# Peptides against a protein of PDB entry 2AUS: the designs that were tried, part 12

Target 1, 323 residues: chain A of PDB entry 2AUS
Amino acid sequence: ADIKREVIVKDDKAETNPKWGFPPDKRPIELHIQYGVINLDKPPGPTSHEVVAWIKRILNLEKAGHGGTLDPKVSGVLPVALERATRVVQALLPAGKEYVALMHLHGDVPEDKIRAVMKEFEGEIIQRPPLRSAVKRRLRTRKVYYIEILEIDGRDVLFRVGVEAGTYIRSLIHHIGLALGVGAHMAELRRTRSGPFKEDETLVTLHDLVDYYHFWKEDGIEEYIRKAIQPMEKAVEHLPKIWIKDSAVAAVAHGANLTVPGIVKLNAGIKKGDLVAIMTLKDELVALGKAMMSTQEMIERSKGIAVDVEKVFMPRDWYPKLW

## One batch from the design tools (peptide; made by RFdiffusion4, then SolubleMPNN)

Design b1_p22_3_s4
Fold by OpenDDE base, seed 4:
Structure b1_p22_3_s4 (fold): chain B 323 residues (1-323), chain A 22 residues (1-22)
Amino acid sequence: as target 1 above (323 residues)
Amino acid sequence: SLIDEFREKSERLRKELEELLK
């Protein structure tokens, strides 16, 4: 997620008008909220949907959505996209996740054996989704990117794990327990990362949101609520990006597909079928779409549909119609 | 221990939620 993608410039003369649009750092507070994402520290107990409903009540919102379900007992990083940004959660669903897990072993196992066996679970694993999952119960491969053992205390094993989206940590722990020969269960789980959202200074609790909303509404202090809400562009930081000329923005904002002549710069390594973020030259999210060309094809071709626009975020009037 | 700190973090979040719901 932290790998900076190479940027290829197609048009080095392209300029942007500073009077058009609203860069992420220049939005009035009301507009910032409408295009915001909260990095919520979900408490253990409630469902992700209950927490989203509470945020809507706390912040007086009509619409919100979350960037990937956490089970009721699971705490930690839950991105909650607000109002007009609600659909940006689609960018977060396929994103990698990190967790810290406490595994409890059902028997005594030497520490060296624990370490050796857990290392074998790095890489590709076969999982069956649980019955409660909305996903069809097909056997599927998932990647475990890394396992870092943090502490071993007898039968308790605290570890950090980076995983592909839709990897079930409970199932991983069950299989580790089987491989150790004693069995194991997940005692506790916390999500520490969901794509670009992690445990950092942007992580806020429900209590923080109550207080910060109060400071804004009663005291006129916007600073806290502004800091508690990230711009929707944060939710697409991990995606490959295509930056477009000012004259193409309004067309895309009206739902037109992005054509090759509209591209100013783009990330390397885009493949046909990839989810991509269409950005202005001021790093404003215009739309999400499906790449219809590779990066190389977008460079070499003079015409054609580069991106099939699926979800528009930018208002139609932020940029003038220049077509 | 890191395990104790981890458990305590979860308990703090639970207590904070309980306070918020009162």
Scores: peptide ipSAE 0.589, ipTM 0.952, DockQ to the pose 0.921
Fold by OpenDDE base, seed 3:
Structure b1_p22_3_s4 (fold): chain B 323 residues (1-323), chain A 22 residues (1-22)
Amino acid sequence: as target 1 above (323 residues)
Amino acid sequence: SLIDEFREKSERLRKELEELLK
């Protein structure tokens, strides 16, 4: 998520009309909500689906979806995409995750041994999905990007862990416990990051949302609810981007595939088959799609389908039809 | 301790939820 991709400019003379579209910072509050994502601090206890249902009730929404399931007992960062942004959660499913976990050891282990063994779990691990997962229980590799021990208190080990999407922290802790020779279990788990969403000033509780909605509806104060909702563009910050001409926006917003002539600039390192975000020159999300060309092919070619558009987000009327 | 703060954070969120559901 944190790898800044180089931006390659194909058309340095391309301008954008300031009268067209609604940049993320210029959306009226109602429109901001319609294209919003909440960085929710999910409480322990409820399912991710129950929490989404509560958000819909609190904010009087027709639709919402979450950016990756947290188990009932797991707290922390749950991105909840709202209304017209609901399907942007697809961009968050493959994103890296960070957790803080409390591991309880079933025996006494010297701290130096705990530290040494946990460091060995950085890198590729083999996992089998738990029995309760709807996923076929095939052995699969997952990456542990880092393990940071925060505190050791006897048999309790608090640690931060960065992982590939779909890594099971409970299984990791079980394997660490086996490697230590005493066994271990996950006492508590909190997700601290899901792609671009992390523990920061944008993290809000269900209680915050109730209050902020009340302030807006009863007191006419929109500031709190506006800050509590991120623009949908936040949910694609970690994706490779392609920026398109104003003349191409309406066609893509109507579901047309992006062709090479529509590209103004793009990130380096796009491969065929990558999920990419199609953006306006005002950094508005037009659509998600599958790259049909590499970055290099999109630079070298004068024609052809660059992106197979899978999901349009932008309304059809934000930009004029110029074809 | 960081462990205590971590547990307290979870309990706070649980209590806030319980209050919201009343």
Scores: peptide ipSAE 0.591, ipTM 0.953, DockQ to the pose 0.893
Fold by OpenDDE base, seed 1:
Structure b1_p22_3_s4 (fold): chain B 323 residues (1-323), chain A 22 residues (1-22)
Amino acid sequence: as target 1 above (323 residues)
Amino acid sequence: SLIDEFREKSERLRKELEELLK
C-alpha cells in the first residue's frame, strides 16, 4: 500500500548547500549506474540469481543483488540493485508484494461460490513454507491484503492478490481449492509489485537492457540506459524517512549513529525498531538504520541516538566534515 | 480475454529470453 506519511518539520530554517552531494537527478550516467536499481521484468525459466548474473554481464558490473527471489517459473517485477546500491535490496525484502495468478480448478464450481470463498481468504492466513524454500518450515501467519478476481473462465480463475512478504501464492491457491471442495493448482504466476516497484513505464526486459547498453557504449546515447535505471532512493520510498542537516551527513556517511540534533524533518509514525531511511535535504539516501526512538521522542528530545546506522550508501566525501 | 493476454505476456518474455541466449 502507498502509505502517505506526514512530514513533521523540526528545523524550518535548515538550508542545504547546492555544491555538496549528488542528488538523484544530477548524477552523471556512470554514477547513476553505481547507485541504480533496475525494475526488471524477470522472464519465466531462469532463477533470480541467473538473471542477476546476466545483468552483471550485460552492463559490465562487478556487483548486483535482487529485491526478493522469484521462483524460476514466476515472471514479473524483480528489482535489481547495482554496484554501490546492491545492499538497498534489504529495504525491499520486508515490503508487501502484489501478484497476478492464474488458478486452475480441478472441478466445476459456480462463479458465485468462487467469488464468495476467495473473499474469505482476505486477511490473516496460516502457511507453512514449501520444502524447496531455504526458510525454516514453521507454521506462520501471513496477511492477504486483498484479492481481486479479474476473470473467471470455467475452471480458470485469474486474480490479483496483495500479500505480506513471504506469503506463498501456490499454498494460497491450494487452500482455496480445498475450500472450494474440488482442489486447485497454480497454473501461472506473475509478480506485479514489490514495494515501490510495480508494472509501469520503468519496467524493462533483459532485451531492453542489451539494446540500451549498446546505444550508450557504441552510439553515445545515454538517455535509454538512464531511464532504464532508477536511483537507489526509489528502493526506499516505502520506508519512513528522516532528513538530516548538511553538518550531520558526513558523520553518518562515516558510520556514526544519527543523533537527535541532526534531524531537520521526519515522517510521522516511526516506532522504535523500525527500519528507516536517512536522507539529505536533497533527498539523497545516506544510510539505512534502526530507529532507536519514536517520531514523538525524536521531536520532544534534545539529545540521544535517534537511529542506529546499519548500512551506509553515501560516499564519505560527498559532504564535508563539519565537526 | 485477460487470461489469454496474461499467458501471451509470459510466452513473449520466454521467447525474448530464448533469442538472447542464442
Scores: peptide ipSAE 0.590, ipTM 0.953, DockQ to the pose 0.902
Fold by OpenDDE base, seed 5:
Structure b1_p22_3_s4 (fold): chain B 323 residues (1-323), chain A 22 residues (1-22)
Amino acid sequence: as target 1 above (323 residues)
Amino acid sequence: SLIDEFREKSERLRKELEELLK
């Protein structure tokens, strides 16, 4: 998620009107909530859906959605997109994940062997989704980006693992246990990262949300609830971006596809078919869409559909119609 | 130990939730 993408400028003279739109850092509190995402520390016990329902009650919201299910027993980073931002979670589903896991071995294994075998699980692994998964139970490959052993205490192994979306850590631990010859199970699991959301100062509990909402509604203190909610633009930080002219914003906000003349700057390495974020020059999320061109094609061509707009987030009236 | 700290973190979150449901 933290890969700095090169930015290619097509129009270095493009300016933006400061009177148009609402930059992520300058939204009134009500508008900030309407376009917000909570980096929730999901407690162990409840389902991700129950937690979303509680957030809706706590914050008096009509709609919310989560950025990828955590099992009931799993704690940690659960992005919860609010109100008008609810559908931004689609950007988080394919994002890489990090976990800290406690694996319990069913027999004694020398530490050197544990370390050696776990290192062999870095890279491509074959998994079958569990029965409880809404995903078809077909064998599939998944990437394990890294495994970092944090502590070994006898039969208990604490490790950090970075994985491709939809990698099952329980299944990984089972296979590690088989490879060690003694078997293993997942004793505890915490998600420490979901794309751009991680364990940092933005991570909040349900208790925090109750208190922060109370401070706002009863005491008139907005600071805490404002800090507890991230702008929806945070949820697309890991995506390749295309920045557009002010004159193109209203058309895209009305659901028009982005054409090449509307592009001011874009990230390198966009491929046809990629999910991309369409941004204003003030880093406001206009829409998500499918790239219909590569970065190179968007640079070289003077016309054509650059992005097939799939989901608009920006209201139609934030920017004027300039056509 | 890091293992103990890890377990304690989960237990804190569970206790905080139990307090809210009360």
Scores: peptide ipSAE 0.590, ipTM 0.952, DockQ to the pose 0.889

Design b1_p22_4_s1
Fold by OpenDDE base, seed 5:
Structure b1_p22_4_s1 (fold): chain B 323 residues (1-323), chain A 22 residues (1-22)
Amino acid sequence: as target 1 above (323 residues)
Amino acid sequence: SAALERAAQAVRDRAAAARAAA
């Protein structure tokens, strides 16, 4: 999520009409909610689905979805996409995750050995999904991006871990325990990051949402509920972006593929097959799609399909049809 | 249960402190 991507300008003369669209910071409160994502602090106890159902009840919503399941006992960062933004979870499912975990060792191990062995688990690990997972139980490689030991207190090891999506921390701790020769189990787990969503000032509880919705509906104070909901564009900050001409926006909003002439600027390092966000010049999310060209091909070519549009978010009427 | 609740709170508190120090 923190990778600054270079922006390559293809058309430096492209302007945007300020009267078209609804920039993320200028949406009326009802529209902001319709295109919102909550950075929820999921409490321990409920399932991620129960929490989504509660949010729908609290905020009087028809639809919502979450950016990747947390087990009932696991707390922390659960992005919840609302209403028309619900499908933006597609961008969050493959995103990296961070956790803070407490591992309990089943025997005494010298601290130096704990540190050495845990460092060996940085990089590629082989995992089998647990029986309770909806994922096919095939052996798969997953990346551990980093392991940082925060504290060692006898048999208790508190650590931070950054992982590829669908890495099971319980399985990681089990394998660390086997490598240490004493065995281990996961005592506690909190998710501290899900792609662009982290524990920061945007993290809210279910209690906060109840209060903030009440302040809006009963007292007419929208400020709190507005701050508690992030624009859906937050959920794509970690993706490579392609910014398009105003004249291309309505076509893409109707489900047309993005062609090369519609591109104004784009991130470096896009590869064929990458998930990309198609943005307006006002940083509004139009659609998610699959890159059909690299960044270099999108620069060098004058024509062709740049992005196969998979999910449209923008309403068809925010920009005029210019075809 | 109380030890797990304390550990959970300690994980939360330490996670918050680690973010404030980073």
Scores: peptide ipSAE 0.240, ipTM 0.762, DockQ to the pose 0.058; fails the geometry check
Fold by OpenDDE base, seed 1:
Structure b1_p22_4_s1 (fold): chain B 323 residues (1-323), chain A 22 residues (1-22)
Amino acid sequence: as target 1 above (323 residues)
Amino acid sequence: SAALERAAQAVRDRAAAARAAA
């Protein structure tokens, strides 16, 4: 998520009409909610689906969805996309995750051995998904980006771990315990990051949402609920971006594929097949799509389909039809 | 267990500390 991508400008003279669209910072509160994502602190106990149902009830919403399941006993960062933004969770499912975990060892192990063995689990690991996962129980490789031991207290090992999407920390801990020769289990787990969503000032509880909605509806104070909801554009910060001309926005908002002439600027390092965010020059999310060209091909070519548009978010009327 | 509750709190506290360091 923290990878600053270089921005390549194709058209440095491209301007945007300030009267068109609704930039994330200028949305009326109702529209902000319609295109919102909550960085929820999921409590331990409920399922991620139950929590989404509660948010829908609290905020009087017709639709919502979450950016990747947390088990009932797992707390922490659960992005919940609202209403028209609900499908932005597609961008969050493949995103890296961070956790803080407590591992309990089933025997005594010297601290130096714990540290050495846990370091060997950085990199590629082979996992079998648990029975409760919607994923077929086939062996698969996953990346552990880092393991940082925070504390060792006898048989209790507190650690931070950064992982590829769909890495099972319970399975990781089981394999660490086997490698240590004593066995281990996951005592506690908290998710601290899901792509661009982390533990920060934007993290809110279900209780906060109740109070903030009350302040808006009964007291007319929108400030709290506005701060509690992030714009949907937050959910795509980790993706490579393509910024398009005002004249291309309405076509893409109607579901047309993005063609090369519509591109104003783009991130470096886009590969064919990458998930990309199509943005306006005001940093509004128009659509998600699959790159049909590399960054280099999008620079060198004068024509062709740059992005196969998979999911439109922007309403069709925010920008005029200029065709 | 009281030990599990303390450990859960420690995880929460360390997660909060990780927020402050980021």
Scores: peptide ipSAE 0.230, ipTM 0.758, DockQ to the pose 0.058
Fold by OpenDDE base, seed 3:
Structure b1_p22_4_s1 (fold): chain B 323 residues (1-323), chain A 22 residues (1-22)
Amino acid sequence: as target 1 above (323 residues)
Amino acid sequence: SAALERAAQAVRDRAAAARAAA
């Protein structure tokens, strides 16, 4: 998620009208909520679905969705997209995840052997999804980006792990235990990251949300609830971006595909088939779509479909029709 | 990081609580 993408400018003269749109930092509180994502500290016990249902009740929302299931016993970072932002969770599903895990070994193993074997699980691993997963139980490859051992206390191994989306830490720990020859199980797990969402000052509890909603509704203090909700644009920070002309925004907001003439600037390294975020020059999310060209093709070509628009987020009236 | 330390401590505390309840 922290890969700084180079920005290539295609049109350095393109300006944006300050009267059009609603930049993420300038939304009225009601509109901010409608286009919001909560960085929730999911408590252990409830399902991710129950927690989403509680948030909907607390904040009086019609719809919400989460950026990737945490098991009931697992705590930590659960992005919850609200109302009109609900579908932005599709950008978070493929995003990398980080966890802090406690592995309990079923026998004594020298620390040097623990460290050596756990390092062998960095890179590509073969997993079979658990029975409870909605994913077909076929063997599949997943990336482990890093394993960092934080503490070894006899049979208890505390570690940080960065993984590709849909890597099962319980299964990883089971395989590590088999490779160590003694067996192991997952004692505790906390998710510390889900794409751009991490443990930071934006992480809030369900209790915080109750209090902050009360301060807004009863006391007229919006500051707390405003800070507790992130703009939906945060949920796409990890995606490659394409910034478009003001004249192209309304067409894309109506579900038209993005054509090459509409591009002002774009990230380097976009490939055909990549999920991309279409942004205004004010960093407002217009839509998600599939790149139909590479970055290089989008620079070199004068015409053609650059992005197949899959999901529109921006209302149709934020920018005028200029066609 | 302070965030990682808090996360690590939260995992340790929960594991300790689970052991005390067993």
Scores: peptide ipSAE 0.356, ipTM 0.873, DockQ to the pose 0.843
Fold by OpenDDE base, seed 2:
Structure b1_p22_4_s1 (fold): chain B 323 residues (1-323), chain A 22 residues (1-22)
Amino acid sequence: as target 1 above (323 residues)
Amino acid sequence: SAALERAAQAVRDRAAAARAAA
């Protein structure tokens, strides 16, 4: 998620009208909530669905969705997209995840052997989804990006692990235990990252949300609830971006595909078929779509469909129709 | 559990260290 993507400028003279749109940092509190994402610290115990239902009740919301299920016993980073932003979770589902895990070994193993074997699990692993998953139980490859041992205390191994979306840490620990020859189980698991969302100053509890909503509604203090909710644009930080002219915004907001003349700047390395975020020059999310061209084709071509628009987020009236 | 507290603390300490290094 932290890979800085190069930005290629196609139109260096493109300006934006400051009177149009609502930049992420300038939304009124009600509008900020309507286009918000909470970086929730999910407690252990409840399901991710129960937690989303609680947030909806706490904040008096009609709709919300989460950026990837955590098991009931698993705590930590659960992005919850609110109201009009609910569909932005589609950008978070394929995003990489990080966890801190406690593995308990069923026998004594020398520390050097633990370190050596766990390092061999970096890279591609073969997994079978657990019985409780809605996913067909077919063997599949998943990437382990890194394993970092934090602590070894006898049979307890605390480690950080970065993984591809839909990697099962419980299954990883089981296979590590088999490779060590003694067996192992997952004692504890916390998710520390889900794409652009991590353990930082934006991480909030359900208790924090209760208090912050009360301060807003009863005391008229909006600052706490404003800080507790991230703009929906946070949920697309990890995606390749295409920035468009003011004249193209209203058309895309009406569900029109993005054409090449509408592009002002774009990230390098977009491939045909990639999920991309269409942004205004004020870094407002207009839509998610599928790239129909590479970055190079979007630079070289003067016409054609650049992005097939799949999900519009921006209201139709934030920018004028200029067609 | 003491192990959960240690895991949570280690995560907090690393999150703090990552913020101090940014």
Scores: peptide ipSAE 0.283, ipTM 0.776, DockQ to the pose 0.075

